# Designs tried in a protein design run: peptides against a protein of PDB entry 3V4L. Part 267

Target 1, 386 residues: chain A of PDB entry 3V4L
Amino acid sequence: GQPLAKDKVALLIGNMSYWEHPKLKAPLVDVYELTNLLRQLDFKVVSLLDLTEYEMCNAVDEFLLLLDKGVYGLLYYAGHGYENFGNSFMVPVDAPNPYRSENCLCVQNILKLMQEKETGLNVFLLDMCRKRNDYDDTIPILDALKVTANIVFGYATCQGAEAFEIQHSGLANGIFMKFLKDRLLEDKKITVLLDEVAEDMGKCHLTKGRQALEIRSSLSEKRALTDPVQGAPCSAEALVRNLQWAKAHELPESMCLKFQCGVHIQLGFAAEFSNVMIIYTSIVHKPPEIIMCDAYVTDFPLDLDIDPKHANKGTPEETGSYLVSKDLPKHCLYTRLSSLQKLKEHLIFTVCLSYQYSGLEDTVEEKQEVNVGKPLIAKLDMHRGL

## One batch from the design tools (peptide; made by RFdiffusion4, then SolubleMPNN)

Design b2_p26_1_s4 (from b2_p26_1, 12 letters changed)
Fold by OpenDDE base, seed 3:
Structure b2_p26_1_s4 (fold): chain B 386 residues (1-386), chain A 26 residues (1-26)
Amino acid sequence: as target 1 above (386 residues)
Amino acid sequence: APAQPVMGVIELNEKEYEEYLKELEK
């Protein structure tokens, strides 16, 4: 019969804003595009940008809680990385210079943990360099992997090579994701799909002789990313998994704030990623006596590191949000919260209304505090160990 | 100096990017 997935779960990590290393741009678009495609494939997707070592470990632990017998697990990583002795290391944004294996996440360790969950399929898509790190002389003694015959690696580049992003007009895409996205929805065995992506990448003049897709697999069954999820979640474990994922993806409800002057503000929320949310404010009612009014957000938790200079922008793009701008209402002020994983408490902030009456020169301010609870990934308490 | 492996950047001008897009549509 057609293979069925018990469920489908994906963790996507895009690291760009390195502290001690060159900044990247492509992981932003690549994680977003892949998230949308995997959602169309009925994956439960956790998408995270700019994770520290500790945050990456916690993201992997939360991902492993979503895995169980017969579940399809997909890990995507875009960022800096290296390969020593056939082991792939993902580099966190806080990695020192030089970084070593002790500062990085080993993909083969994650694979071992996925095999302990008796997963139906394990897919790794690694958009990172595979050069040796000469600063890391550590030979990892990894335990022998189980022979599960359900493993697929798609490496964006060959062993000992670099991976590349293409930058144009301030946007960037990874070469790997550019070819992968065009085929990802095809009802094909995942190894056949990746082989077709490798052929497409091999035709590109920019990629030729610089980057080539490598496929490593032990996949003995015809499994596809299109394989249907088995039935309604009837097991207690499936219900727990669904609840765990749902918690990480709950947006705050839209609010209507009423000020004493008679101005009404709509406060809305949009998810860009599991750890990135846009807040938007709009004036929905204004008394005619008020000639000018603006509604800005301020007084965010310090853990979010929000620069006021990047808050309350007239466009989503001015916040650094280029991807979700089409789905946002127009004529708002926009603020991007990019580090929701750092939020230890409820998201409490102030909405400040600045307004002017007809015939008065002085600007008046009214303030309301708003508590929206723990949005998105902040519900998982990824920092419980600090 | 030993080089750390970092993701490479290919900067394309408008013409090179249009050529790249045309290669992807084939």
Scores: peptide ipSAE 0.366, ipTM 0.877, DockQ to the pose 0.763
Fold by OpenDDE base, seed 1:
Structure b2_p26_1_s4 (fold): chain B 386 residues (1-386), chain A 26 residues (1-26)
Amino acid sequence: as target 1 above (386 residues)
Amino acid sequence: APAQPVMGVIELNEKEYEEYLKELEK
């Protein structure tokens, strides 16, 4: 019969906004596109952008809590990285220059922990460089991996090579994701699917001799990303997994705010990623004596590092949200919260209505405080160890 | 000098990008 997954869980990390390293652009699109495809494959997807070392460790720990016997685990990473002595290191956004193994997450350590969960399939998709880091002479003492015939690595590039993003008109996409996305939904053994992706990359003149996909596998069974999830959660662990994932993806409900002047505002929320939310405000009712009015959001928690210059934009794109703009209401003011993993408290902020009456030169302001609880990934308290 | 590996960037102009897209459709 077709193999069944007990469940399917994916952690996608895209690091772009490095502090001490060149900024990337492709991980934004690549994590988003892969998230949408894996959701169509019935994966529980956690998608995270721009994680520090500590936040990456916590994201991996929370991901490992979602893994259990017969669960399919997929880890995708897009960002800076290196390979020393056959060990792959993912570089956090706060990594120093130069970075070392002590500043990075070792993929083989994550694999060891996944093997302890008795997973049905372990897939690593690593969209990062595989060159040696000459600043890191540390030889990791890794414990021996268990002999599990359920591991697949898809490396975006060959050993000792760079991976690349393609930039055009201010947008970017990783070369690996560009080919992977076209085949990811195919009902094929994951190693066969990746081999076809490798052939497609090899035919492209742009990528030929620059980047080649490498597949490393011990997968003895015909397992696919399309393999159906086993029905109702039969275990306490499966119920906990479903509840944890659901908590990490719960948006605040849309609110209708009423001001004393008779203006009504719709406040709405949209998820771009598990740690990225768009807030939007719109005027839904205005008395005729009010000639102009705008609804601004302000007074965010300091942990979110919200620059007011990037808040309350007339378009989602002006906030840096290019991906979800089609699904958002038009004629709003938009604010992008890109670091929800940093939120320790409830998301409390102020909605400020600025308005003008006909025949008065002075603007009037009314304010309402809004508490939306912990949105999305902020419910997991990823900072519980600080 | 010791090298630290970073993700590479391939910048494409409009024509090069159209050619790249046409190669992907084959």
Scores: peptide ipSAE 0.365, ipTM 0.877, DockQ to the pose 0.752
Fold by OpenDDE base, seed 2:
Structure b2_p26_1_s4 (fold): chain B 386 residues (1-386), chain A 26 residues (1-26)
Amino acid sequence: as target 1 above (386 residues)
Amino acid sequence: APAQPVMGVIELNEKEYEEYLKELEK
């Protein structure tokens, strides 16, 4: 019969905004495109941008809590990285210069922990360099991996080689994701699918002799990313997993705010990623005696590190949101919250209405405090280990 | 000098990018 997944869970991490290293651009688009494709494949996707070492550890721990016997687990990483002695290291955004293994997440350690969950399939898609780090001579003593015939590694590049992103007109894509996305929905054994992606990458003149996909697999069964999820959650663990994922993707409800002057504002929320949310404000009713009015959001929790100069933009693109701009209402003010993983408390902020009456030169201001609880990933409380 | 490995960037101009897209459609 066709293999069944007990469930399907994916963690996607894209690191771009490095503090001490060259900034990347491709992980933004690549994580977003892969998220949409994996959702079409009935994966529960957690998508995270720009994680610190601590935040990456917590994201992996929360991902491992979603894994269980017969669950398909997929980890995707795009960012800086290296490979020493056959061990792959993912570099967090706060990694020092130079970085070492002590500052990075070892993929083989994550694999060990995934094998303890008795997963049905373990897929690693690593869009990172596999070059040796000359500043790290640490030989990690990895515990012996269990012999499981359910592991697939798709490396964007060969051992000892670099991975590349292509930049054009301010946008970028990883070379690996560019070929992977065209085949990802095909009903094929995952190793066969990746072999076809490797063939496509090998035909491209730009990648020839620069980057080639490497596949490492122990997969003995015909398993595909298209394999259907087993029906109604029969286990308490499957119900908990579904609730945990749903909780991590719950947006605040849209709000209608009424001001004393008679102006009504619609406050709306959109998810770009599991840790990135756009707030938008629109004037839905204005008394005729008010000639101009704008609704600004301010007084955010300090943990979010929001620069007011980047808030309340006339377009989503001015906030750095290029991907979801088509799905957003027009004629709003937009604010992008890119660090929801840092939120320890409820998201409380102020909506400030600035307006002018006909025949008065002075602007009037009214304020309302809004509490939207813990949005998206902030509900998982990734900080519980401190 | 020992180099820390970083992801490489390939910058393409408009013509090079159009040629790259045409190679992907083949």
Scores: peptide ipSAE 0.362, ipTM 0.876, DockQ to the pose 0.749
Fold by OpenDDE base, seed 4:
Structure b2_p26_1_s4 (fold): chain B 386 residues (1-386), chain A 26 residues (1-26)
Amino acid sequence: as target 1 above (386 residues)
Amino acid sequence: APAQPVMGVIELNEKEYEEYLKELEK
């Protein structure tokens, strides 16, 4: 019969804003595009940008809690990385210069933990360099992997090679994602799909001799990303997994705030990623005696590192949100919260209404505090150990 | 000198990017 997945879960990590390393741009678009495609494939997707070592460890731990017997697990990583002695290391944004294996996440360790969950399929898509790190002479003593015959690695590049992003007009895409996205929805065995992506990448003159996809697999069954999820969750574990994922992706409800002056503000929320949310404010009612009126969001929790200079923008793009701008309402003020993983408490902030009456020169301010609880990934308490 | 591997960036101008897009459509 057609293989069935008990469930399908993906963790996508895109690291760009490195503290001590060259900044990347492609992981933003690549994580977003892959998230949308995997959602069409009925994956439960956790998408995270710009994680520290600790945050990456917690994201992997939470991902492993969503894995169970016969579940399909997909890990995607885009960022800096290296390969020493056949071990792949993902570099967190807070990694020192030089970084070592002690500062990085070993993909083969994650694979070991996934094998302990008796997963139906383990897919790793690694959009990172595979060069040796000369600053890391550590030979990791990894425990022997189990022979599970359900493992697929898609490496964006060959062993000992670099991966590249293509930048044009301030936007970037990874070369790997550029070819992967065109085939990802095809009902093919995952190794056949990746082989076709490798052929497509090999035809491109720009990538020819610079970057080539490497497929490493031990996949004895015809498993595809299109394989249907098994019907109604029959186990307590499947119910817990569904509830845990749903909690991590629940947006705050849109709010209508009423001010004493008679102005009504709509406060709305949109997810860009599991740890990135756009807050937007719009004036939905204004008394005719009020000539100018703006609704600012302020007083965010310090854990979010929100610079007020980047808040309350007239466009999503001015916040650094280029991806979800089409799905957002127009004529708002926009604020991008890019570090929701850091939130230890409830998201409490102030909506400040600044307005002017007809025939008065002075601006008036009214303020309301808003508590939206723990939005998105902040419900998983990824910071409980800090 | 010991090297730390980082992801490479390929900056394309408008013409080079149009040529790249035309190669992807083939």
Scores: peptide ipSAE 0.361, ipTM 0.877, DockQ to the pose 0.769

Design b2_p26_2_s1 (from b2_p26_2, 13 letters changed)
Fold by OpenDDE base, seed 2:
Structure b2_p26_2_s1 (fold): chain B 386 residues (1-386), chain A 26 residues (1-26)
Amino acid sequence: as target 1 above (386 residues)
Amino acid sequence: SMVTVTLVSMDPDEEKRTVEEVTLPA
């Protein structure tokens, strides 16, 4: 029969906004596009942007809690990275310059932990450079990996080579994701699918002699990303996994706020990533005596580090949200909450209504506090050790 | 038509980062 997955879980990390290193652009679009494709493949996807070392460790730990016997695990990383002695290191956004192995996450350590879960398939997609870091003289003594015939690595580039971004019209994609996305939904053994992606990269004049996909696999079985999930979660572990993932992806419900002046505001929420949410406000009712009114959000938790200059924008794009803007209501004020993983408490903020009556020169303000609990990834308490 | 794209290396070493304009058939 066709192989069945007990479940399918993916962790996608895109690091762009480095503190001490050159900023990237492609991971934003690549994580988003891959998230949408893996969701069509019935993966439980956790998608995270711009993680610190501590946040990356916690994201991996939470991902490992979703893994169990016969589960398909996929880790995607796009960002800075290096390869020393065949070990791949993912660089967090807070990594010092120069960084070392002690500041980075070793992919082979994550693989060891995934093998302890008795997973049905382990897929690593690494969209990073594979150059040696000459500032890191550490030879990681990795414990011997278990002999599991279920591992697939897709490296965006060859050993010792660079990966590239394609920038056009203000957007960027990784070269690897550009070719991977066209084939990812195909019902093929994952190693055959990646080999076809490698052929497509090899035929393109842009990539020929610059970047080539490397496939490293022990996969003995015909397993595909299209393999169906085994029916209703009959195990306690499968129920826990489903609840944990659902908890990390719960959006706040839309709210209707009523002000004393008779103005009604709709407050809505949209997920861009597991750690990135858009808040939008719209005026749904205005008394005719009120000539002008605006509804803005303020007084966010300090943990979110929200610059008020980037809040309450007339378009999603002005917040830096280019990906979900088509799915958002029009004629709102938009605020992008990045870094929801940093939220220690409930998301409490103020909705302010500024308005003017016909024939009065003075603006009037009314305020309402809103508590939406812990949205999305903030429910996992990714900072419990700080 | 031709489209010009910018290829940017993901190398963390700023001195080694290549930025190249490439014109492709659209």
Scores: peptide ipSAE 0.472, ipTM 0.900, DockQ to the pose 0.789
Fold by OpenDDE base, seed 4:
Structure b2_p26_2_s1 (fold): chain B 386 residues (1-386), chain A 26 residues (1-26)
Amino acid sequence: as target 1 above (386 residues)
Amino acid sequence: SMVTVTLVSMDPDEEKRTVEEVTLPA
């Protein structure tokens, strides 16, 4: 019969905004594109940008809570990384320079933990360099992996080689994602799909002699990312998994705020990633006596590190949001919250209406506090260890 | 048409990372 997944869960991490290392660009688009494709494949996708070591550990722990017997687990990582002695290390954004294995997440350790969950398939897609870190001579003593015959690694590059970004017109994509996205929806055994991606990379003049996909697999069954989720009545575990994922993806409801001056504001929310949300304000009603008015968002929780200079922009793009701008309403003020994983409390902020009456030179302000609870990933309480 | 793209290495070593302009058919 066709293989069935008990469920399908993906964690996608894109690290770009390194503190002590070169900034990347491709992980933004690559995580977004892969998220949309995996959602079409009925994956429960958690997509996270710019995680610290602590936040990456917690994201992996939360991902492992979504895994169970016969669940398909996919981990994608785009960012800095290295490979020492056949062990892959994902570099957090707060990693020191130089970093070592103790500052990084070992993919083979994550695989061990996934094998303890008795998963139906384990897929790792690693869009990182595989060069040795000469500052880390530590040979990791990893526990022996179980023989599960359900493991696939897609490495964006060969051992000891670099992975590349393609930058054009201010946008960037990883070379790996450029080819992977064209085939990811195909109903093929995942190793066959990745082999075709490797052939496409090998045919392209851009990638020839620069970057080649390496496939490492122990996959005894015909498993595909297209394999249907088992439609059996949700076990208690499947219900818990569905609820946990739903919590991590619940946006605040759009609000209509009414000010004393008679101005009505629509406050809306959009998810860019599981930890990135756009807030937008629009004036939906203005009395004729009010000649000018703007609705600013301010007084955010300090944990979010919101620079007011990047808030309340006339376009999504001015906030650094290039991906969801087409799906946003026009003629708003936009604010991008990029660190929702840092939110310990409810997202409480102020909507400040600044306005002028016809024939008065003085600007008037009215303020309303808004509590939207814990949006998106902030519901997972990824801070439970400090 | 031809399009010029920049290939940028994801190498964390700024001194060793390669940056190359490549012209491709559009």
Scores: peptide ipSAE 0.463, ipTM 0.897, DockQ to the pose 0.809
Fold by OpenDDE base, seed 5:
Structure b2_p26_2_s1 (fold): chain B 386 residues (1-386), chain A 26 residues (1-26)
Amino acid sequence: as target 1 above (386 residues)
Amino acid sequence: SMVTVTLVSMDPDEEKRTVEEVTLPA
């Protein structure tokens, strides 16, 4: 029969905004494009940008809670990284310079934990450099991996080599994602799909002699990312998994705010990533006696570190949101909330209406507090422990 | 048409990071 997955779960991490290391650009687009493709493949996708060590550990722990017997697990990472003694290390955004194995997440440790879940397939896609870190000669004593014959590693580059970004007009893509995205939806054994991606990279004059895909696998079965999910979730564990995933993707409902002056505002929400949300406001009704009015959002929780200079923009692109701008309503004011993982409390903020009456020079303000609960990833309480 | 792209290394060592402009057929 056709192979079936019990479920399909993916964690995508894109680290760009390093504190002590060079900033990257490609992970933004690459995580977004891969998220959309994996969703078309019926994956439950958690997509996270710019995680600290603690936040990365918690994201992996939450991902491992979604894994169970016969579940397909996919981990994608784009960011800084290194390979020492055949162990791959993902570098968090808060990693010191130089970083060590103690400041980083070991992929082989995650693989061990995935094998303990008796997963149906384990896929790692590592869009990072594979150079040795000469500042850390520590050999992690890893426990022996089980012989599960269900493991696939796609490394964006070969051992000891660099990965590259292609930058154009202020945007960037990883070389690996550029070729992976064109084949990811194909109904092929995942190792065959990755071999075809490696051939496509090898034909490109940009990549030839610079970056080559390395595939490591023990996959004994014909497993594909296209493999259908087995039936409706009938087990208690499958229901819990579906509820946890649904919580991490639940947006606040759009609101119609009514002010005393008779102005009506539409407040809306859009997800860019599991930890990144766009808030948008629009004037939907204005009394004729009001000549001008604007609706600003302000007074965000301090945990979100929202600079007011980057809030209430006339375009999504002015907030740094280039990806979801086509799906957003036009003629709004836009605010991008990055780092929703940091939210300890409910997202409470103020909507401030500034307006002017015909024949009065003075601007009037009305304010309404809005509580939208915990949006997206903030529902998982990834901070339970600080 | 031709498009110029910049290839940037993802190496964390700024001194080793290569930056190269490459012109491609669009």
Scores: peptide ipSAE 0.478, ipTM 0.904, DockQ to the pose 0.777
Fold by OpenDDE base, seed 1:
Structure b2_p26_2_s1 (fold): chain B 386 residues (1-386), chain A 26 residues (1-26)
Amino acid sequence: as target 1 above (386 residues)
Amino acid sequence: SMVTVTLVSMDPDEEKRTVEEVTLPA
């Protein structure tokens, strides 16, 4: 019969906003596009941008809690990285310059932990450079991996080579994701799918002699990303996994705020990523005596590092939200909350209504505090242990 | 049509990373 997955779980990490290293652009689009494709493949996807070392460790730990016997696990990483002695290191956004193995996550250590979960398939998609880090003399003493015959690595580039972004019109995609996305939904053994992606990359004049896909596999079975999930979650573990994933994707309900002046505001929420939410405000009712009014969001928790200069924009794109803007209501003010993984407390913020009456020169303000609880990934308490 | 794109290396070393403009068929 066709192989069945007990469940399918993916962790996607895109690191772009490095503190001490060159900023990237492609991980934004690549994580988003891959998230949408993997969701069409019935993956439970956690998508995270711009993680610190500690946040990456916690994201991996939470991902490993979702893994169990016969579950398909997929880890995608886009960001800075290196390869020393055949070990791949993912670089967190807070990594020092220069970074070393002690500042980075070793993919082969994650693989070891995935093998302990008796997973049905382990897929790593590594969209990073594979150059040696000459500042890291650490020889990783990795314990011997179990012979599980269920491992697939797709490296965006060859050993010792660079991976590239394609930048055009202010957008960027990774070269690997550009070709991977066109085939990812195909009902093929994952190694065959990746071989076809490698052929497509090899035919492109852009990539020829610059970047080539490397595939490492021990996969003895015909496993595909299209393999159906085994039916209704009958196990306690499957219920826990479904509940944990659902918690990480629960948006606040849309609210209608009523001000004393008789203005009504719609407050809405949209997920861009598991750790990135857009808040939008719109005036849904205005008394005729009020000629102008705007609804601003302010007083966010300090843990979110929200610059007021980037809040309350007239377009989603002005917040850095280029991907979800089509699905958002028009004629709002938009605020992008990145870094929801940093939220220790409930998301409490102020909605400030500024308005003007006909024939009065002075603006009036009214404020309402809003508590939306812990949105999205903030429900997982990724700060457990600090 | 032709489109010009910028290839940017994901190498963290700004001195060693490749940046190149490439014109492709659109």
Scores: peptide ipSAE 0.469, ipTM 0.900, DockQ to the pose 0.798

